# Ledger of designs, part 15: peptides against a protein of PDB entry 6IDX

Target 1, 380 residues: chain A of PDB entry 6IDX
Amino acid sequence: KELAKLSADVTFATEFINMDGIIVLTRLVESGTKLLSHYSEMLAFTLTAFLELMDHGIVSWDMVSITFIKQIAGYVSQPMVDVSILQRSLAILESMVLNSQSLYQKIAEEITVGQLISHLQVSNQEIQTYAIALINALFLKAPEDKRQDMANAFAQKHLRSIILNHVIRGNRPIKTEMAHQLYVLQVLTFNLLEERMMTKMDPNDQAQRDIIFELRRIAFDAESDPSNAPGSGTEKRKAMYTKDYKMLGFTNHINPAMDFTQTPPGMLALDNMLYLAKVHQDTYIRIVLENSSREDKHECPFGRSAIELTKMLCEILQVGELPNEGRNDYHPMFFTHDRAFEELFGICIQLLNKTWKEMRATAEDFNKVMQVVREQITRA

## One batch from the design tools (peptide; made by RFdiffusion4, then SolubleMPNN)

Design b1_p8_8_s4 (from b1_p8_8, 3 letters changed)
Fold by OpenDDE base, seed 5:
Structure b1_p8_8_s4 (fold): chain B 380 residues (1-380), chain A 8 residues (1-8)
Amino acid sequence: as target 1 above (380 residues)
Amino acid sequence: LSPLSLAF
C-alpha cells in the first residue's frame, strides 16, 4: 500500500527501479502464490505499484516475461477476480499493447475481444471503461489485415449490442472517461472505411463498371420485363446508357466510372450507392425517378450528390484521422447498426434531396445545398 | 434530431 502510493513519485520510482524493485514486483505476480491471507489486497497494491512505476517511462514494457503476461491475462479471463485486480489487469494490458508491438502480439494470442465483452456486461462503469480501452488499444495496434477481421467478426456485432444495451442505455450517467473510449472506438471503426475512401475506381475494370451498370439496372429496368430489351444496335444502346447515366445524376454521363476516380471518397461512394440500391431499393428508385422526370432544371443529381455526401460524411466522422485525447463526442447511432455508415448515408441522401427541393435548387446551388445539409447533419 | 442523433 505504501509502495503503491510512493510509486507515483518520480524520485522514489527512479530509486526503487534502480534497486531492481520492479523486478521483485513482476516476480510476485509471476509466482501466483495464493498462500497469503491477504493475497487479493496485496496483489491489487502490487499491480498498482507496477503501473505507477511503469507510467514514469523509465523501464521498457518489453522487460515483462511471458509468464507475467499470462498471469495478467489470466486475471482478465477468470470470472471470479476482485474488481480492483481486474481494473489494474485491464490497465496493464492496455499499456502493454500501446507501448510495445511485441507485447501486442503476445496479448492478442492470450485474449479475445469476446472475453473482454464479458466485462461490459457488468454494472461497474470503471470496469466497462477499462475493457473498452483495452479493445481500443488492440484495435489501434492491430495490423490492417487483422483489424479488418476484428471488424467483420461476430464479436463486433455483439460488442456494439452490448455497448448499446449495457453502457449507452444504462441507468447511469456516462462519465467523461467512458465517453472518450466510446469516441475512440467510433473513430477506429470508421477508419476501416479509409481504404475504400482512398481507392480510386479503375475506369477500365469491368467488374467495377458492372456495379455502375447494376445501379442503372435497378433504377430503370426493375419494372421492365427482361424479355423486351430490344436488340437495338450498339450505338443506340450506348446512347440509352448515356441518357440513363444523366438521369442518375453522374457528372460524366458517358463514363460514370470517372466520377469515382477522385479520392476521397473513391469507391466508398459507389459502395454506399450500391448498398442503398440493394438494401433500400424502393427509396433508391424513388429518389432517382423523382429527379430523372424533372425538366425544370431543379433535378437533384443523385450520382454527384451521393459522391459529395459520402465525402462530407467521411469528414464529419473523421475517417482516416487518429482519435484525439481531448474528445468525448460519440454518436449512439453507430452502435445501433452493423452498416451504420451506409444507413447514415441512406438517411442523409434523403435529407439532401428534401433540402434540394425545399431550396428550389439548381446545379449552380449545389455547394450551397451541401453546406445547408452539413449544418443539418451536425446540429445537436 | 440530426441524423447523427438518431438511433437506427
Scores: peptide ipSAE 0.047, ipTM 0.801, DockQ to the pose 0.028
Fold by OpenDDE base, seed 1:
Structure b1_p8_8_s4 (fold): chain B 380 residues (1-380), chain A 8 residues (1-8)
Amino acid sequence: as target 1 above (380 residues)
Amino acid sequence: LSPLSLAF
């Protein structure tokens, strides 16, 4: 207890570390010897002293043994551990993951996200915070190939539902520390969109072109029996498609694929359009047809608007940026739906179309409309 | 309400 208090002092920490004191603390954890009276209290203070000593940055986290890691992971993975031991064990694992890629690999083998989810179902907000912090650390340090698996685990309706029901909709005020961890989790989740945001469309890729053709089909051919397209020559078909791509509001009416060669938002804009067209088909068709029938220069170009809106949403959500310390601006909506980004896009594209109509905008007012829409989205 | 404040 006294050691744990003194370990917060850098002068004491330096002297104690120079006396191999930290090695003695690690050995106490490694031994697992429950033979002492008040073992749980002693262990909690040992783990506290260990954390406070390591927080001085004097000793590398790589000094810890695999036995130590297994003991700490055991305290997180075992049922009915003392709350004080659990809290310190979560914090130790977080620090290990953040400070060493070698320790991350070892910890990722010893613990599962499912075990950490169990610590979110408790009434202790501090335990919930440290559990999310460790999830965030594991997500941040995951290799690129494994980040999608972690994302799929986060996209698991279970984790989001538990965070929503036990943390966000809890009967208690969310503390700043928890709000920060929820913010971090959102930033890390949106960073999975970075690859698609930075992927240029290949105008020669037929599969990607077929998606644009499907957008046209959903908008204009949804009521037409495919049997009744008479054998109009290939040239009439091309001229017809150029008209359709103009009505869809693409900048390049001849080859709409060229509009997706700009990064950001690259292919992510096409993904959002396709999601809208498939999941919210009536909304998509309405937006396209309301603008395709206008001869008054007040048409809202859907294709251009969807691209620039996707880019704007990526900027607002800081896609491709690391989480910043001291930020706690999380959005509860992203815990309510599996495809929350695409659903946000679907709301915002309707808002954009409404704002365009209200402003009586023309193509020359495009940037002004986008500024007003940005203010509407970011206004608390 | 901002779209960001909407819970769907």
Scores: peptide ipSAE 0.047, ipTM 0.799, DockQ to the pose 0.028
Fold by OpenDDE base, seed 3:
Structure b1_p8_8_s4 (fold): chain B 380 residues (1-380), chain A 8 residues (1-8)
Amino acid sequence: as target 1 above (380 residues)
Amino acid sequence: LSPLSLAF
């Protein structure tokens, strides 16, 4: 207890480390020997002293043994551990993951996100915070392949649901530390969109062009069997498609694929448009047809608007940026739906279309409409 | 309410 308190002092920490005191603490954890009277209290103070000593940055985290890592991971994976030990064990694992790629690899083998989700189902917000912090650390330090696997895992859907129900909709005020970890998780989740945001469409890829053709089909031929997609269009068919692509509000009416060569938002804009067309078909058809029938130059160009809105949403959500330590602004809506970005796009494209009508905008007013829509989206 | 303040 006295050691744990004194370990916060840098002068004491330096002297204690110089006497190999930290090695003694690690060996106490490594031994796992529950034979001592008041073992749980002693262990909680040992872990506190260890963390406080390591936070001075005097000793490398790589000094810890695999046995130490396994003991700490064991305290996190066991269902019946003292709250004080669990909290400190989560914090130690977080610090290990953040400070050492070698420790990250070892920890990622010993613990699962599923085990960490169990620590979110508790009423203790401090444990919940450290559990999310460790998930965030694992997500941040994961190689790209493992980040995508973590993203695709049913664990993320379950994680969002658990966070929503046990943290956000909990009967307790969210503390600043928890709000920060929710913000970090949100940013790391949106950074998975960066690849698609930076992916250029290939105008010569027929499979990608068929997605644009499917957008046309859903808008204008919604009852037509997709199998009747007419192959080699005669020149008259090409001219007809050029008209349809104009009515869809693409900038390049001849080759709409060219509109998706700009990065950002690249293919992510096409993904949003396809999601809207497939999941919210009635909304998509309504927006397209309301603007396709206008001869008065007050048509809202859906294709151009969808691209620029996707780019704007990426800017608002800071897609491709690392989490900032000073920020705590998370959006609860991103924990309510698995495809929350595409759902946000679907709401915002309707808002844009409404705002365009209310402003009686023309193509010359496009940037002014986008500015008003940005203010409407970011308004508290 | 802004779209960002909506719950789905």
Scores: peptide ipSAE 0.046, ipTM 0.799, DockQ to the pose 0.028
Fold by OpenDDE base, seed 4:
Structure b1_p8_8_s4 (fold): chain B 380 residues (1-380), chain A 8 residues (1-8)
Amino acid sequence: as target 1 above (380 residues)
Amino acid sequence: LSPLSLAF
């Protein structure tokens, strides 16, 4: 209707809102009266007019009733809804989530990420875009505890798979709007690493020290049962571990925990090292032992390299930064694996080790190697 | 190829 077009005009919107016109639109949605001829078309225009009116920022989003929210959520969660209604309903829910924490809570009770994933399995890229936009809004506005749960959920693994197969690997060009939403989702996913990136190692925490000891064990004592770690290391054993920590390429050979006290990358570097050691054990052992057997001063310090590489990857991926408007640079690889950051680290540490050898680098060349590796990682 | 362009 004309109302949906006129609602884009701020003068009309102001007058219409002052006449309680927006309340009339909300009541039309709340009534759910499917008996009208052309109901779907009328509803689509009603939702358009509602969005355009609310986008002027004159009325608080908190004015909407729970019945209105349930109706809009119903248009997103029910099968066989008209595409035009679905698009506008997704956009309304996104705006509600972004503008009101109270509305976020109510919406998060009425809809699931699983229901939104169903809208990614369609051939309509606009629907897919609005569905990802709403997922991103929910992810952004979620409390930190719930945000981690959303990322770890089977729904998020499924989301990545569906995005990969139905969006990225689709036989259609990715539009700018979709590319932006994929970028936003990527940034929000990597921001979950911020806590670990900013977590300092406590050198007195035994559990954290045991991770460093496990790195040593995996590299040098592959046949040793971790249960046989004799608690009180004699001075000879402490001196042995100092050699092992030197061979691992830590800066502080006496207390390698000190290398993880700088933030960034804090404990995130240790997490990456442990992931490599457990998931890619042969690669880890090869890198460590190859550098531990060198007498030519061309050894690549694994521990130092892993820390600085983790920091560099956080800088490249903008970990801890909010999504920027107008950016659309998403990486498809982050939708291929659930531990994509750690897998990227595992690729990049091998690249670093290779580059170090090719350059015939020494410890003095460390920063030059890191610069070359940065260029190799960021090169299109 | 950049590591960022690799598909796992």
Scores: peptide ipSAE 0.050, ipTM 0.803, DockQ to the pose 0.028

## One batch from the design tools (peptide; made by RFdiffusion4, then SolubleMPNN)

Design b1_p9_1_s1 (from b1_p9_1, 4 letters changed)
Fold by OpenDDE base, seed 5:
Structure b1_p9_1_s1 (fold): chain B 380 residues (1-380), chain A 9 residues (1-9)
Amino acid sequence: as target 1 above (380 residues)
Amino acid sequence: MKLPSFTAP
């Protein structure tokens, strides 16, 4: 206890480290000797002293043994561990992951996000905070392939559900530290969109062009029996498609694929449009047809609007940026939806369409509508 | 549609 308190002092820490004091503490953990009366209390203070000493940055985290890592990971994975040991063990693992890529690799082999989710199902918000902090650290330090796997895992839906039910809807106010970790988790999850945001459409890729064609089909062919496609020549079909792409509000009516060559938002805008068209088909068709039937120059160009809105949402959500330590603002919607970005897009495109109508906007007002919509989104 | 309040109080 006294060592743990003194370890916060840099002068004491320096002298204690110079006396191989950290090596003594690590060996105490590595020994795993449960035979002492008050072992749990002693271990909790040992782990506290170790953290406080390491936080001075005098010693590299790479000094820790695999045995030490396994013991700490063991305390996190064991049922009915003392809360004080669990909290410090989570913090040690977080610090290890953040400070060493070598330690990240070792820890990622010993601990799963699924094991950390169990620590969210407790009434102790501090344990919940450290568990999310470690999840965030693992997510931040994961290579891109593993980040995507962590994102695609049933673990994320489960994680979001557990956070929603046990943290956000919990009977306790969210503390600043928890709010920060929820913000960090949100940012890190939205950063998975960066690849798609930076992916240019290839105008020659037939599969990508087929998505644009599917958007057209969903909007305009929903009532047409596929049997009655009149055999009218290839030119009439091209002219029809150019009209349909104009009615969809693409900037390039001849080749809408060109509208997705700009990054950001690249293919992410097309993904959002396709999601809206498939998941919220009635909303999509309504937005497209309400504007495509207008001849008064007050049509809201869906395609252009969807692209610029996707870009705007990426900017508002800071997609591709690291979490800011001063930010504690998180969106509860992120924890209620599996595809929160696409659902947010679906809400915001309806807001945009409404705002466009209320402003009686024309194509010349486009940037002004987008500015008003940005203000509406950021104040909500 | 009310935008979900994004601002945590």
Scores: peptide ipSAE 0.019, ipTM 0.479, DockQ to the pose 0.029
Fold by OpenDDE base, seed 2:
Structure b1_p9_1_s1 (fold): chain B 380 residues (1-380), chain A 9 residues (1-9)
Amino acid sequence: as target 1 above (380 residues)
Amino acid sequence: MKLPSFTAP
C-alpha cells in the first residue's frame, strides 16, 4: 500500500527501479501464491505500484515475461476477480499493447474481444472504460488482416449493441475518459473505410462499370420491363446512356467511371451511391428525377454532389487519421446503425439537395453550396 | 428534418 503510493513519485520510482524493484513486483505476480489471507489486497497494490512505476517510462514494457502476461490475462478472463485487480489488469494490458508490438501478439493470443465485451455489461464505468480502451488498443495495433476480422459484422454489431445499451443508455452520465474511448472506437472503425476511399476505379473493370449502369437502371428503367428494351443499334444505346449519365449529374457524362478515379473518395463514393439506390430507392429516384427534369440550369448534379459529399464526410469524420488524444466527441448514430456511414450519407445528400434548391444554386455555386452544407453538418 | 444530433448528448 505504501509502495503503491510512493511509486507515483518519480524520485522514489527511479531509486526503486535502480534497486531491481520492478523485478520483485513482477515475480510476485508470476508466483500466483494464494497463500496469504490478504492476497487480493496485496495483489491490487502490487499491480498499482507496477503500473505507476512503468508510467514513468524509465523501464521498457518488453522486460515482462510470458508468465506475467498470462497471469494478467488470467485476471481479465476469470469471472470472479476483485474489481481493483480487474481495473489494473485491463490498464496494464492496454499499456503493454500500446507500447510493444511483441506484447500485442502475445496478448492477442490470450484474450478475445468477446471476453472484453463481458466487462461492458457491468455497473462500473471505470471497468467499462478500461475494457473499451483495451479493445481500442488491440484494434489500433492489429495488422490489417486481423483488423478486418475484428471488424466483422457480428463482432461490430454485438459490440455496438452492448455499448449502446450498457454505456450510452446507462443510468449514469458518461465521463470524459469514456467519451474519449467512444470517440477513439468511432475513428478506428471509420478508418476501415480508408481502403475504399483510396481505391481508384478502373474504367476498364466491367463489374465496376455495371454498378454505374445499375444506378442508371434504378433511376430511369425501374418501371420498364427489361424484356421491352427495343433492339436499337449500339450507337443509339451509347447516345442514350450519355444523356442518362448527364441527368445523373456525373462530371464525365461520357465515361462516368472517370469521376471515381480521384482519391479520396474513390470507390467509397460509388458504394454510398449504390447503397442509397438499393436501400433508400424512393429517396434516390426522387432526388435524381427532380433534378433531371429541370431545364432552368438550377439542377443539382447528383453524381458530382455524391462524390464531393463523400469526400467531405471522410474529412469531417477524420477517415485515415489517427485518433486525437484531446478529442471526446462521438456520434451516437454510430452505435444505432449497422451501416452508419452510408445512412449518414443518405441524410446529408437530402440536406444538400434541399440546400441547393433553397439557394437557387447553379453549377457555378457548387463550392458555395458545399461550404454551407459543411457548416450545417458540423453544427448539428 | 432534424439532423440526428452528431454531438454526444
Scores: peptide ipSAE 0.011, ipTM 0.491, DockQ to the pose 0.028
Fold by OpenDDE base, seed 3:
Structure b1_p9_1_s1 (fold): chain B 380 residues (1-380), chain A 9 residues (1-9)
Amino acid sequence: as target 1 above (380 residues)
Amino acid sequence: MKLPSFTAP
């Protein structure tokens, strides 16, 4: 207990480390010797002292043995561990993962995200915080292949549901540390969109072109029996589609696929449009038809707006960026929806369309509307 | 304008 308190002092820490004190602490953990009646309390203070000593950055985390890692991982994976031991063990594993790729590899073999999710199902917010922190650390340090496996839709949905029910909807105020870990998890989750954000549309890919055609169909043919496709010649059909793509507000009315060759937001904008059109069809149709019927130059170009809004949302959500220290601004809505980004897009595109009308905007005002919408989103 | 808190009830 006294050692744990003194270990927070850098002068004491330096001298204690110089006396091989940290090696003594690691050996106490490695020995696993439950021989003492007060072993759990002693171990909790040992782990506290170890953390405080390591936090000074005097000793490399790579000094720890595989036996030490297995013992610490064992305290996290075993049921009925003392709360103090569990908390310190989670924090030690987090620090190991963050500070050493070699330790990450070893830890990722000893523990699973599923085991860590169980530590979210408790009333102790500190344990919850360190469990999320360790999940975030593992996610951050995972190679791309393993990151995708950790990011599987089921595990993410389950994790999100547990966080929502046991953390966000918990009877306790969210502390700053927990809010930071929720922010980090949010950033890491949205970074999974980076691939789609950086994927260019291939204008020659028929399947991708069929998505744009589906957007047109949903907007303009929803009431037309597919049997009444007028047998009008290929040229009249191309001219009709060019008109429809203009009414959809694409920049390239001849080949809308070209609007998705810019990265960011690439294919992610098309994914958002398709999601809106399929999941919120009435909203999509309303936005498109309200603007497509205007002859007064006050039409809001849906296609262009959706692309630039997707890009703006990626910038606001820091897609492809590392989480910043000291930030704690997470949005609870991202834990309520399986497709929270697309739902956010669906809200923001309605806001954009409203703001466009309120401003009586024209195509020349596009950037001004986008700036106002950015301010509205970031102040929300 | 606060984003509507989609606090679903």
Scores: peptide ipSAE 0.010, ipTM 0.473, DockQ to the pose 0.025
Fold by OpenDDE base, seed 1:
Structure b1_p9_1_s1 (fold): chain B 380 residues (1-380), chain A 9 residues (1-9)
Amino acid sequence: as target 1 above (380 residues)
Amino acid sequence: MKLPSFTAP
């Protein structure tokens, strides 16, 4: 107990470390010897002292043995553990994951996100916070291939549902530390969009062009009996599609694929447009047709607007950026929707279309509308 | 449409 208190002092920590004190503490954990009276209390203080000593950054985390890692992981995976041991074990695992890629690999073999989700179902917000912190650390340090597996829609949906029901909708106010971990989880999840945000469309890729064609089909052919596809020559069809792509508000109405060659937002904008068109079809068709039927210069160019809005949302949500330590602003929508970014896009594109109308904007006012929409989104 | 409050209160 006294050691744990003194370990917070850097002068004491330096001297204790120089005396191989950390090695003694690690061996106490590694021994697993439950033979002592008050073992749980002693272990809790041992883990506290170890954490406080390591937080000084004097000793590398790579000094820990695989036996130590297994003991700490064992305290987290056991159904009945002392709360004080569990809390410190979660914190130690987080620190190990954050400070060493070698330790991350070893910990990822011993602990699953599913086991950590069980610690979110408790009434202790501190345990919940450390469990989310460790999940966040594992997501942050995971190789890209494993991040996709961890991002499995089912595991993430379950995690979001548990957080929503046991943390956010809990009868307790969210503390700053928990709010920060929720923010971090949000940022790390939106960072999975970075690949698509940085993917340029290939104008020669037929599958990508078929998505643009599907956007046109949903907007303009939904009422057209497929039997009345006029067998009129290939040139009339190309001219018709060019008109349709202009009505969709693409900048390059001859080859809309060129509008997606800029990164950011690259293909992510096309993904959002396709999501809107498939999931919110009535909203999509309404937005497109309301603007395509205008003979006045007040048409809102949907295609251009969708691209620039996607880019703006990536900037607001800091897609591809590391979480900031001082931030605690999280969006509850992230925990209520499986496709939170695309749903946010669907809300914001309607806001943009409304704002465009209210401003009586023209194509020359485009940047002013986008600025007003940015302010509206960031104040909401 | 009330924008969903993005800011948790």
Scores: peptide ipSAE 0.011, ipTM 0.496, DockQ to the pose 0.028

